# Peptides against a protein of PDB entry 6KZJ: the designs that were tried, part 5

Target 1, 71 residues: chain A of PDB entry 6KZJ
Amino acid sequence: SPDLLSEVSEMKQDLIKMTAILTTDVSDKAGSIKVKELVKAAEEEPGEPFEIVERVKEDLEKVNEILRSGT

## One batch from the design tools (peptide; made by RFdiffusion4, then SolubleMPNN)

Design b1_p9_3_s2 (from b1_p9_3 with K6A E8Q)
Fold by OpenDDE base, seed 3:
Structure b1_p9_3_s2 (fold): chain B 71 residues (1-71), chain A 9 residues (1-9)
Amino acid sequence: as target 1 above (71 residues)
Amino acid sequence: SSIVEALQK
């Protein structure tokens, strides 16, 4: 339905925004995060919802490593 | 959004 598609699209946009916030906020500490690659992927081919979720998951894992290691 | 609300709970 149009309502379900709107909800999924809103969720996708939120995930993209979260990824952007995480990458920019921790970019100085997260040398392993390929910021340029993520920006290009988000602008050209945001991908399927699963691919976006996997990017957010990867970013959260990197943030967790930074917090855990203190580096 | 629904997902933001879910994550904040």
Scores: peptide ipSAE 0.081, ipTM 0.693, DockQ to the pose 0.038
Fold by OpenDDE base, seed 1:
Structure b1_p9_3_s2 (fold): chain B 71 residues (1-71), chain A 9 residues (1-9)
Amino acid sequence: as target 1 above (71 residues)
Amino acid sequence: SSIVEALQK
């Protein structure tokens, strides 16, 4: 539903914000997350539900990479 | 959230 898509979009935006926080204390290294690219992608039209979910999945993978690099 | 609740059902 449109309401569910809006909720997923909000969750994605929150994830991007969390990603930005996680990247603030890490050095710019090769393979660092492109936070600006994620933000730009979030500003585009949501698209189909599957596309939104796949974007969120990709963001979660990137957060995982940040967490691993912090250890 | 509603989506989290939906996934748990």
Scores: peptide ipSAE 0.081, ipTM 0.676, DockQ to the pose 0.028
Fold by OpenDDE base, seed 2:
Formats: sequence, C-alpha cells, structure tokens
Structure b1_p9_3_s2 (fold): chain B 71 residues (1-71), chain A 9 residues (1-9)
Amino acid sequence: as target 1 above (71 residues)
Amino acid sequence: SSIVEALQK
C-alpha cells in the first residue's frame, strides 16, 4: 500500500541519517573509517535498503570495536 | 513509525 511504502521510505531515510551520525561521531577514533566517503555515499548514492542496512551494520560493528578496545 | 516500533519490540 502507499502507506507501507511511505513507512519503508521513512525508515530508509532514518537509517541513512543514523549512518552519517555514527561515522562522524566516531571519526577521531575510527582509524580505518573514511568518514567523508561514507557520508557522501549515504547522501548521493544511498543504494537499496539492503545496502543501507549493511552500512549501518558495519558502522555499529566499528563503534563496538572502538568502545570495547578503548581506541 | 509503526514498522520501526514493531521491529524494536
């Protein structure tokens, strides 16, 4: 339905925003993260929902590593 | 959204 498609689209946009926030927030500790590249990809070439979810997953894993290691 | 809330339960 149009309502379901609108909800999925909103969720997609929220995931993109979360990815951008996560990448920028951990920039000082993220030695392997190319912050500018990831933010640009999220805004200009977001991709399909699966690709967005995978980016968020990878960012969360990186945040977890930073928090666990302290570096 | 409703779908996000449902997935977080």
Scores: peptide ipSAE 0.076, ipTM 0.691, DockQ to the pose 0.030
Fold by OpenDDE base, seed 4:
Parts: C-alpha cells; structure tokens; sequence
Structure b1_p9_3_s2 (fold): chain B 71 residues (1-71), chain A 9 residues (1-9)
C-alpha cells in the first residue's frame, strides 16, 4: 500500500541521517574515517535499506573502537 | 565528539 511504501521511505531516511551523524561527529577522533567521501556516498548512492543498515553497523563499530582505545 | 563523550558517561 502507499502507506507501507511511505513508512519504508521514512525508515530509509532515518538510517541515512544516523549514518551522517555518526560519521561526522566521531570523525575528529577517527583518523581512518574519510568524512568527505562518506558524505558523498550517502548523498549520491545511499543504496537500499540493507546497505544503509550495513553502513550504520560499521559506523557503530568504529565508534566502539574509539571508545575502547580511549581516544 | 558529542556522541563519543555521551557514550563514555
């Protein structure tokens, strides 16, 4: 239904926003994160919801690594 | 960063 498609679209947008927040906010402490490249990838080729979830997962892993390293 | 600092609290 149109309502289901709208819900999926909103979910996708929320995941994109989460990825952007994680990549930009932790980038100052993470030398391996190329912020500019990740922002471009998110805007130009966000991908399907599964791909977006995988990016968010990877961002969370990077944040956790920063926390463990004491950076 | 804000997120990192929040998680460390």
Amino acid sequence: as target 1 above (71 residues)
Amino acid sequence: SSIVEALQK
Scores: peptide ipSAE 0.038, ipTM 0.638, DockQ to the pose 0.083

Design b1_p9_3_s3 (from b1_p9_3, 4 letters changed)
Fold by OpenDDE base, seed 2:
Structure b1_p9_3_s3 (fold): chain B 71 residues (1-71), chain A 9 residues (1-9)
Amino acid sequence: as target 1 above (71 residues)
Amino acid sequence: SDIVKALQK
């Protein structure tokens, strides 16, 4: 339905925003995170929903590693 | 979105 498609589209946009927030928040602590590249990819070529979710997952894993290391 | 909010809880 149009409503379901709208909800999925909104979810996609929210995931893109989450990815941008996660990457920028830890930019100074994450030596392996290419912030500019990830933000650019999220805004210009977000890709399929699966690819966005995988990017968010990877970002969360990197944040977790930073938190565990304390650096 | 409502879906994202639900997943974050």
Scores: peptide ipSAE 0.074, ipTM 0.701, DockQ to the pose 0.038
Fold by OpenDDE base, seed 4:
Formats: sequence, C-alpha cells, structure tokens
Structure b1_p9_3_s3 (fold): chain B 71 residues (1-71), chain A 9 residues (1-9)
Amino acid sequence: as target 1 above (71 residues)
Amino acid sequence: SDIVKALQK
C-alpha cells in the first residue's frame, strides 16, 4: 500500500531529525556520523519497499551508536 | 521520546 510506504518514509525522516539533534553539540569534524549524508539520502528516491526499510534500519543503527557513545 | 528510550535499553 502507498500508505505503508509513506509511513516508513516518515519514520526515516524522523530518524534523520533525531540524528541531527544528537550531533548538534558535537564538533563539525566529528567522524562518527555524517549528517549531510543522511539528509541527501532522504532526498533521493526511496526506491522499492525493501530499500526504504534497509535505509531506516541503517539510520536506527547510526542513532543507537550515537546514544551509546555519549556524543 | 519512546524510540530514544528503547534504543538506550
């Protein structure tokens, strides 16, 4: 359903926002996360449902890494 | 948020 794909896309966008918030106080030279890369990925064509889910999975992993690192 | 709390557990 297109509604389900829209919901997953919204989840991805929320994860990007969370990542940006978690890295705002970190130096622009922090090598752990590339905020600009995540933003660009959100603007790209989401592709097939599987590709959307895989990108959300990767975003969750990145956010979790930031939380565990304390940065 | 609930999602942040879930990731920290």
Scores: peptide ipSAE 0.049, ipTM 0.654, DockQ to the pose 0.063
Fold by OpenDDE base, seed 5:
Structure b1_p9_3_s3 (fold): chain B 71 residues (1-71), chain A 9 residues (1-9)
Amino acid sequence: as target 1 above (71 residues)
Amino acid sequence: SDIVKALQK
């Protein structure tokens, strides 16, 4: 339905924003994370929602590693 | 979003 598509589109936009925040918020602690590459990917055509979710998942994993390592 | 909340249940 149009309402469902609107909701999915809203979720997509939220995930895009979250990806951008996660890539930049941890930049000072990023260590080996290629922040510039992740930011560039966020500025490019984000692709389908699945691709955005996968990027967010990867960002969260990297953030978790930073927090656990204390770097 | 409502979808995110639904998926987390």
Scores: peptide ipSAE 0.063, ipTM 0.675, DockQ to the pose 0.031
Fold by OpenDDE base, seed 3:
Parts: structure tokens; sequence; C-alpha cells
Structure b1_p9_3_s3 (fold): chain B 71 residues (1-71), chain A 9 residues (1-9)
């Protein structure tokens, strides 16, 4: 449903916001994640539901890497 | 947050 896709898109946007907060203090060591690239990707056409899910999964892995490494 | 806790497990 369009409501479910909108909810997933909102979750992705919230993830980007959290990433920005986490990387502001460690900006010099955040080589694994490019906040600017994530913002650009969010502005692109969302594509099919599977493509949206894969992008969210990739973003979650990047955040998890930051949390595990402390960088 | 709940999401951070979920990712750390």
Amino acid sequence: as target 1 above (71 residues)
Amino acid sequence: SDIVKALQK
C-alpha cells in the first residue's frame, strides 16, 4: 500500500537524521558512510518496493557499523 | 532509542 511505502520512506529519513547526529562528532573518521550521498539517494526516485528495502537495509548496516566500531 | 538498541544486538 502507498501508506506502507510512505512509512518505510519516513523511517529511512529518520535514519539519515540519526546518522547525521552520530557522525557530527566523529566526522573525520566516518569514512564508511557519506551523509551527503545518503541525502542525495533519498531525493532520487524511490523505485520499486524491493529497491527501497535494499536501500534501507544498506543504510541500517552503515549505522550498525558506526555503533560497533565507535567511529 | 529502540532502533539503536536493536542494531547493537
Scores: peptide ipSAE 0.046, ipTM 0.647, DockQ to the pose 0.062

Design b1_p9_3_s4 (from b1_p9_3 with E8Q)
Fold by OpenDDE base, seed 2:
Structure b1_p9_3_s4 (fold): chain B 71 residues (1-71), chain A 9 residues (1-9)
Amino acid sequence: as target 1 above (71 residues)
Amino acid sequence: SSIVEKLQK
């Protein structure tokens, strides 16, 4: 339905925003995260919903590693 | 969420 498609589109946009928040709040000094590259990927070519979800999952894993390392 | 509920219907 058009309502469901609108909600999927909204969720996609929310995932993009979440990725941007997670990437901009971390330092390049922590692990293999490159903030500028991840932000560019989120803003310019986010890709298909599955790719966005996988990227957010990866970002969360990296954030967890940063928190565990204390750096 | 609303979307999850709609997907399960």
Scores: peptide ipSAE 0.046, ipTM 0.647, DockQ to the pose 0.023
Fold by OpenDDE base, seed 1:
Structure b1_p9_3_s4 (fold): chain B 71 residues (1-71), chain A 9 residues (1-9)
Amino acid sequence: as target 1 above (71 residues)
Amino acid sequence: SSIVEKLQK
């Protein structure tokens, strides 16, 4: 439903914001984290519900990598 | 509403 898609999209945006906060002091040399890619994906057409969920899942994995590595 | 509630609609 449109309401569910809006909520998932909001969750994705929150994850991007968290990633940005966690990586504020991280140099371009640190890890495979592409913050710009996450931002671009969020501003793009959401697409199908499954695609949105998979993007959110990937964003969560990236946040987990940041937390685990400390970078 | 919760995401669970939205999934049930």
Scores: peptide ipSAE 0.049, ipTM 0.665, DockQ to the pose 0.023
Fold by OpenDDE base, seed 3:
Structure b1_p9_3_s4 (fold): chain B 71 residues (1-71), chain A 9 residues (1-9)
Amino acid sequence: as target 1 above (71 residues)
Amino acid sequence: SSIVEKLQK
């Protein structure tokens, strides 16, 4: 449903914002995270629902890596 | 979202 996809898209945007906050405070040393690429990918055609979910999953893994390692 | 607002403060 379009409402569910909109909710997932909003969650992804929130993750991008959180990543930006975390990376700016921890000295831009997020080796595996390119915030600019995440923003670009979010503005492109989202594709099928499965592809959106997989991208969100990858973003969550990156955030978890920052929280776990501190970098 | 609420969590983003909290992190920005």
Scores: peptide ipSAE 0.041, ipTM 0.643, DockQ to the pose 0.051
Fold by OpenDDE base, seed 5:
Structure b1_p9_3_s4 (fold): chain B 71 residues (1-71), chain A 9 residues (1-9)
Amino acid sequence: as target 1 above (71 residues)
Amino acid sequence: SSIVEKLQK
């Protein structure tokens, strides 16, 4: 249905936005995080919803590592 | 996405 399509599209866009937030917020501490490359990849080839979720998961893991290491 | 394109057909 058109409603289901809209819902999936919105979810995809929200996940992309979440990835962008996670990559930009840690930019000041992202000595090992290629933020520019990640943003480019997310924008040019966001992938399927599942792939976007996996990227968000990876970003969260990176944030966790920064918090655990303190550096 | 491929899924979205298929659903729109």
Scores: peptide ipSAE 0.042, ipTM 0.640, DockQ to the pose 0.023

Design b1_p9_4_s1 (from b1_p9_4, 5 letters changed)
Fold by OpenDDE base, seed 3:
Structure b1_p9_4_s1 (fold): chain B 71 residues (1-71), chain A 9 residues (1-9)
Amino acid sequence: as target 1 above (71 residues)
Amino acid sequence: SAAAKAAAL
């Protein structure tokens, strides 16, 4: 249905935004994942929703490592 | 995307 496509598209966009936030937060600590690469990955087909979720998971793991290390 | 195709059903 068009409504479900809109919902999936919104969810995809939200996951991309979360990935960008998490990647930027860890990059301010780890030096130079360019915000430009995240924007480019958002303009390029950001992958299937599952691939976006896996990127968010990886970014959460990086955040957890930073919180544990204090760096 | 495959998910978009699945959501179109």
Scores: peptide ipSAE 0.079, ipTM 0.740, DockQ to the pose 0.021
Fold by OpenDDE base, seed 4:
Structure b1_p9_4_s1 (fold): chain B 71 residues (1-71), chain A 9 residues (1-9)
Amino acid sequence: as target 1 above (71 residues)
Amino acid sequence: SAAAKAAAL
C-alpha cells in the first residue's frame, strides 16, 4: 500500500530526530529540557519507530507468505 | 486469500 511508503518515510524522520537527540550535548540544561520534550513528543506519537518497524515486519511476513504459497 | 493479503500491502 502507499501507506507503507508513508510509514517508512515517517520512521526515517523519527530515526533522524532520535540520532540528533543522542548526539546533542546534554550539558546545557536548556538543551536537556528541549531534548526531554522532543523525546516525550516522539514517545506520545502512535507512530513510534518501533511500532512502524513492527508493522513493516508484519507486512514483510505477509509478502513472504504470498511469495512462498504462489497464491 | 493471498490476493487479498497482497492488495492490503
Scores: peptide ipSAE 0.050, ipTM 0.623, DockQ to the pose 0.031; fails the geometry check
Fold by OpenDDE base, seed 5:
Structure b1_p9_4_s1 (fold): chain B 71 residues (1-71), chain A 9 residues (1-9)
Amino acid sequence: as target 1 above (71 residues)
Amino acid sequence: SAAAKAAAL
């Protein structure tokens, strides 16, 4: 159904945005989400849904390590 | 933190 394809496409876009936030250099001030960079990361096909999920998982693991280290 | 930005999605 077209609705299911829309939901999957939205989920893919959210995962891409999350990956972009976790991989982008944290040196950019916490308030400057460059919407343009998130749009470019969403337009740059980051691979199949599985590859996106694996990248997000790796980025979340890195964030968890940073949080546990207190740094 | 990256985690705080991710929570804004």
Scores: peptide ipSAE 0.053, ipTM 0.669, DockQ to the pose 0.116
Fold by OpenDDE base, seed 2:
Structure b1_p9_4_s1 (fold): chain B 71 residues (1-71), chain A 9 residues (1-9)
Amino acid sequence: as target 1 above (71 residues)
Amino acid sequence: SAAAKAAAL
């Protein structure tokens, strides 16, 4: 339904925003994320929904590593 | 939240 497609589109936008927050916050703290590549990926179409989900997963794994290591 | 929206799908 059109309502379901609108909700999926909004969820996609929320995932992109969370990825941007996680990548910027960890870049200032961990020095290991290529901010320039992520900024370019944010200026382009954010990729296919699967690629966005995989980036969010990788960002959550990095956050978990920072919390566990204390660095 | 995105999680609540995901649960509503």
Scores: peptide ipSAE 0.067, ipTM 0.715, DockQ to the pose 0.033

Design b1_p9_4_s2 (from b1_p9_4, 3 letters changed)
Fold by OpenDDE base, seed 2:
Structure b1_p9_4_s2 (fold): chain B 71 residues (1-71), chain A 9 residues (1-9)
Amino acid sequence: as target 1 above (71 residues)
Amino acid sequence: SEEARKKAL
């Protein structure tokens, strides 16, 4: 249904927004993440929903690493 | 089924 496609599209947009927030917050707190890699990640096409989910997963893993390192 | 897919889209 068009409602299900709208819901999936909204979820995709939310995942993209979460990735953008996590990449920027990680830049401010982790002095080791190259600003150039974040700019490239922001300019890269978000890709398929699976690629967006994998990117969000990687961002959460980076946040967890920062929290464990205390940096 | 294709009919179920058509209802879901």
Scores: peptide ipSAE 0.051, ipTM 0.601, DockQ to the pose 0.013; fails the geometry check
Fold by OpenDDE base, seed 1:
Structure b1_p9_4_s2 (fold): chain B 71 residues (1-71), chain A 9 residues (1-9)
Amino acid sequence: as target 1 above (71 residues)
Amino acid sequence: SEEARKKAL
C-alpha cells in the first residue's frame, strides 16, 4: 500500500540521518563508508517496494558496520 | 485482481 511505502521511505531517511550523525565525528581515516551513496539513493525515485527494502537493508548493514568498527 | 494488488501496495 502507499502507506507502507511511505513508512519504509521515512525509515530509510532516518537511517541516513543516523549514519550521518555516526560519521560526522569520523575523521578521514574511517573506512570507505559511502554516506554520499546513501544520500543519493534516498533522493532518487523510490522505485518498486522491493528496491526500497533492499536499499534500507543495505543502509542497516552500513550502520551496523559503523557501530561495530567504532568509526 | 489487478486492482486488488494495486491497493495492497
Scores: peptide ipSAE 0.049, ipTM 0.600, DockQ to the pose 0.016
Fold by OpenDDE base, seed 4:
Structure b1_p9_4_s2 (fold): chain B 71 residues (1-71), chain A 9 residues (1-9)
Amino acid sequence: as target 1 above (71 residues)
Amino acid sequence: SEEARKKAL
């Protein structure tokens, strides 16, 4: 349904925001998560439901990587 | 389930 797509899209946007917050203290060194790439991915068309879900999965993995690295 | 799929569309 359109409502589910909107909910998943909103959840993705929230994950991007969380990632940006978690990476703000990570200095511009070569190992920092590409916050710019995440922001771009949030502005792109959601695409089909499967594509939205895969992007959400990737965003969760990135957040988990930040948390595990202690950054 | 098929019903869940129908609700998701």
Scores: peptide ipSAE 0.048, ipTM 0.635, DockQ to the pose 0.019; fails the geometry check
Fold by OpenDDE base, seed 3:
Structure b1_p9_4_s2 (fold): chain B 71 residues (1-71), chain A 9 residues (1-9)
Amino acid sequence: as target 1 above (71 residues)
Amino acid sequence: SEEARKKAL
């Protein structure tokens, strides 16, 4: 649904912003999340709704890995 | 897949 896709897109943008805030005070070596790659993936053509959801899922898995490892 | 796309809408 268009409303669900808009909500997922907004959540992705908020995750990018939060990651940028958290990584500004931590050395460039902390975590598998490259903020620059997440920003590029957000600027890329979103593709089909399924492809958008898969990209958000991959980003959430990377966040979970950082939170679990503490690095 | 087309089925996966249909479930994501």
Scores: peptide ipSAE 0.046, ipTM 0.669, DockQ to the pose 0.024; fails the geometry check

Design b1_p9_4_s3 (from b1_p9_4, 4 letters changed)
Fold by OpenDDE base, seed 2:
Structure b1_p9_4_s3 (fold): chain B 71 residues (1-71), chain A 9 residues (1-9)
Amino acid sequence: as target 1 above (71 residues)
Amino acid sequence: SAEAKEKAL
């Protein structure tokens, strides 16, 4: 249904927003994160939903590492 | 439900 496609599209947009927040907030503490490359990847046509989920997963792993290291 | 799946298509 068009409603399900709208819901999936909204969920995709929310995942993109979360990735952008995670990539920008870690920029001040994680000297190894290429902020410019992640911002460009968020501004470019977001890949298939799987690629967005994998980016969010990687960002969560980086946040966990920062929190565990205390940096 | 099969009917819920039909409405989801």
Scores: peptide ipSAE 0.047, ipTM 0.616, DockQ to the pose 0.014
Fold by OpenDDE base, seed 3:
Structure b1_p9_4_s3 (fold): chain B 71 residues (1-71), chain A 9 residues (1-9)
Amino acid sequence: as target 1 above (71 residues)
Amino acid sequence: SAEAKEKAL
């Protein structure tokens, strides 16, 4: 449903925000996740439901990497 | 459920 796609899109936006918070304290020398690029990709047409899910998955992987490494 | 999947479309 369009409601589920909206919920997934909101979850993606929350993941981007969490990633931004986790990366703000890391020095510019750590491989900084391009938060601006993730935000731009979230504001663009998400495409098909599968493409939305794949982008959310990528964001989750990035957040998990930050949580494990501290950077 | 099948109904939940139908609503997800």
Scores: peptide ipSAE 0.051, ipTM 0.638, DockQ to the pose 0.019; fails the geometry check
Fold by OpenDDE base, seed 1:
Parts: structure tokens; C-alpha cells; sequence
Structure b1_p9_4_s3 (fold): chain B 71 residues (1-71), chain A 9 residues (1-9)
């Protein structure tokens, strides 16, 4: 459904915003999390539903790493 | 129709 794809796309965008907030106060040494790459991938055409889900999964893994490391 | 089902995905 186009509506489901829009919902997943919005969820991804919100996750990127949360990732940016979590990374704003961590020292420049947290160079492992390319927030800029996540933002770039969100501006691209969503593509196939599977590709959207895999991008969201990758974003969730990155957020989990930030929360676990504190960086 | 099959087309209506496809648009619902």
C-alpha cells in the first residue's frame, strides 16, 4: 500500500531526527555514526518496500549502538 | 479487481 510506504518513510525520518539529537552532544570522536549518510538515504526515492525496511533496520541498529555506548 | 488489489498493497 502507498499509505504503508508513506508511514514507514515518515518513521524513518523521525528516527533520523532522533539519531541527530542523540549524537549532537557526543564528542567528534563518535566518527563511526554517519548521520549525514542516513539523511542522504532518506532523501532518495524509497524504492521497493523491502529496501525501505532494510534502511529503517540499519537506522535502528545505529540508534541502538548510540544508546548502548553513550556516544 | 486484480488491479484494485494491487493498488491496496
Amino acid sequence: as target 1 above (71 residues)
Amino acid sequence: SAEAKEKAL
Scores: peptide ipSAE 0.047, ipTM 0.586, DockQ to the pose 0.014; fails the geometry check
Fold by OpenDDE base, seed 5:
Structure b1_p9_4_s3 (fold): chain B 71 residues (1-71), chain A 9 residues (1-9)
Amino acid sequence: as target 1 above (71 residues)
Amino acid sequence: SAEAKEKAL
């Protein structure tokens, strides 16, 4: 159904955005999230939905490690 | 891409 496919496409786009936010070097000097870099990360076909989820999982593990270490 | 296959249906 076109509605289910639209929902999957939106979910994919959200996962791509989350991965981009978590992988972008949040250097305190990057007060400009380069919208261009997020657009490039969204234009770089991150692969199939499973591959996107695996990248998001890895990024969340990195965030958890940073939060746990306090570094 | 699954998305490319979808546009073909």
Scores: peptide ipSAE 0.057, ipTM 0.686, DockQ to the pose 0.019

Design b1_p9_4_s4 (from b1_p9_4, 4 letters changed)
Fold by OpenDDE base, seed 2:
Structure b1_p9_4_s4 (fold): chain B 71 residues (1-71), chain A 9 residues (1-9)
Amino acid sequence: as target 1 above (71 residues)
Amino acid sequence: SAEARAKAL
């Protein structure tokens, strides 16, 4: 249905936004992430839903590492 | 900003 396609499209956009937020927040602490390149890649070429989910997963793992290290 | 993007979720 058009409504289901709209809902999936909105969810995809929210995952892209979460990835951009997580990548920018972790870089203020980790100094090793090319934030500008990752944010541009998320905005210009988000890729397929699986690739977006894998990026979000990686960002959550990085956040967890920062929280465990306290740095 | 990241905060403005967070408010748009």
Scores: peptide ipSAE 0.042, ipTM 0.668, DockQ to the pose 0.054
Fold by OpenDDE base, seed 1:
Structure b1_p9_4_s4 (fold): chain B 71 residues (1-71), chain A 9 residues (1-9)
Amino acid sequence: as target 1 above (71 residues)
Amino acid sequence: SAEARAKAL
């Protein structure tokens, strides 16, 4: 349905926002996606399902690290 | 803080 496609689009946009939040503070050069690259990734094809799952996995690992650090 | 950002998710 058009409603389901809208819901999936909103979910994608929320995942991009989550990734941006998790990458903004890591002064460690290994995880710093430039804001410009996040904007481009929002406009580009989300990638193949495997690439999406790997990004979600990485973001969940970052959330776990933040929660464990207490900072 | 990283914790404040985690709460924004």
Scores: peptide ipSAE 0.039, ipTM 0.654, DockQ to the pose 0.131
Fold by OpenDDE base, seed 3:
Structure b1_p9_4_s4 (fold): chain B 71 residues (1-71), chain A 9 residues (1-9)
Amino acid sequence: as target 1 above (71 residues)
Amino acid sequence: SAEARAKAL
């Protein structure tokens, strides 16, 4: 079984990737989410747990909209 | 597509 801290770290990385996919326009040059942009996005996350949850909720709503629309 | 990348997570 993976370590719980490794699972949480992976989940955080996936959330950052989702946010990047939703915020980058589909310009064909988005082929590499630069590690530097991922680190910056992680540093720009609100420090308060409720603000993090609200951001994750917004990102999940956007993902659901994209998946339903086929875009 | 953005959808295909979202499904790959």
Scores: peptide ipSAE 0.043, ipTM 0.638, DockQ to the pose 0.121
Fold by OpenDDE base, seed 4:
Structure b1_p9_4_s4 (fold): chain B 71 residues (1-71), chain A 9 residues (1-9)
Amino acid sequence: as target 1 above (71 residues)
Amino acid sequence: SAEARAKAL
């Protein structure tokens, strides 16, 4: 349903925001997770349901990488 | 069910 797609899209946007917060505090010297690329992905049309899910998965992987880097 | 979730898309 359009409601479920809207909810998944909102969840994606929240993951991007969390990723940006985690990266901004670490970004003074360690490998810039391209916050610019995440922001572009937030402004980009979510696309088809599969594309939304793949982007949510990528956002979770990026958050996990930030947590593992300890920076 | 997974099928009910698929129909909700």
Scores: peptide ipSAE 0.047, ipTM 0.655, DockQ to the pose 0.021; fails the geometry check

Design b1_p9_5_s1 (from b1_p9_5, 3 letters changed)
Fold by OpenDDE base, seed 1:
Structure b1_p9_5_s1 (fold): chain B 71 residues (1-71), chain A 9 residues (1-9)
Amino acid sequence: as target 1 above (71 residues)
Amino acid sequence: MEIVEALKK
């Protein structure tokens, strides 16, 4: 459905933006990224891109820790 | 954004 394709396209774009938020130093110098709005969206809607990216980041950190520590 | 709801449309 065209509506589904639009929804998936928006989700992809949100994932890209949220990845940038979570992987870069979000300082006051970060551009026009509404970090607070994205956080609120994740709180309201389970499985939103922000929460997905956070889980992916956590999993990658765990993998990196295992590889680095040998535990 | 809810994919499940988008699938129903």
Scores: peptide ipSAE 0.060, ipTM 0.702, DockQ to the pose 0.026
Fold by OpenDDE base, seed 3:
Structure b1_p9_5_s1 (fold): chain B 71 residues (1-71), chain A 9 residues (1-9)
Amino acid sequence: as target 1 above (71 residues)
Amino acid sequence: MEIVEALKK
């Protein structure tokens, strides 16, 4: 359904926005921790919110591709 | 919206 693909695309965009919020918010709260170091730390920790968001984003991309292609 | 609810449509 085109409507379902639109919803998935919107959720993907929301996850991108959340990724940006997670990187900036933690940077503001964590004194002297660079955003890049924080992102790296989150990537090394599979349970960290940033890493979870990235995985969900990837899953949404896969779902969108399957729904669009029908395969 | 949660993806599970989206897939039910």
Scores: peptide ipSAE 0.056, ipTM 0.686, DockQ to the pose 0.059
Fold by OpenDDE base, seed 2:
Structure b1_p9_5_s1 (fold): chain B 71 residues (1-71), chain A 9 residues (1-9)
Amino acid sequence: as target 1 above (71 residues)
Amino acid sequence: MEIVEALKK
């Protein structure tokens, strides 16, 4: 339905924004996050919804590792 | 999350 497609589009935009927030507020001290590359990918060529979700998942895992390591 | 409600309709 048009309503479902609109909500999926909104979800995609929210995931893009979340990815940008997760990458910009985390330092690359662990050598695992390419902040500049991830921000560029989120804003210029986000890709398909699946690719965005996988990127957000990876970002969450990296943030968790940084927080646990205290670095 | 609004998407969850949309999937239930």
Scores: peptide ipSAE 0.060, ipTM 0.709, DockQ to the pose 0.023
Fold by OpenDDE base, seed 5:
Structure b1_p9_5_s1 (fold): chain B 71 residues (1-71), chain A 9 residues (1-9)
Amino acid sequence: as target 1 above (71 residues)
Amino acid sequence: MEIVEALKK
């Protein structure tokens, strides 16, 4: 459903925003998370449903790593 | 985008 894809895309955008907030306060050593790359990925065509899901999964994993590490 | 178009049909 296009509505479901829109919802997933919105969720991805929210994850990117949260990632940006979490990474701005961390010391320069958080080199694994490129906020600019995530933002660019959100602005580009999400592509096929599988590609959207894979990008959301990757963003969730990155956010989870930040939350678990506290940095 | 292509599969989204296909699913709209």
Scores: peptide ipSAE 0.040, ipTM 0.589, DockQ to the pose 0.021

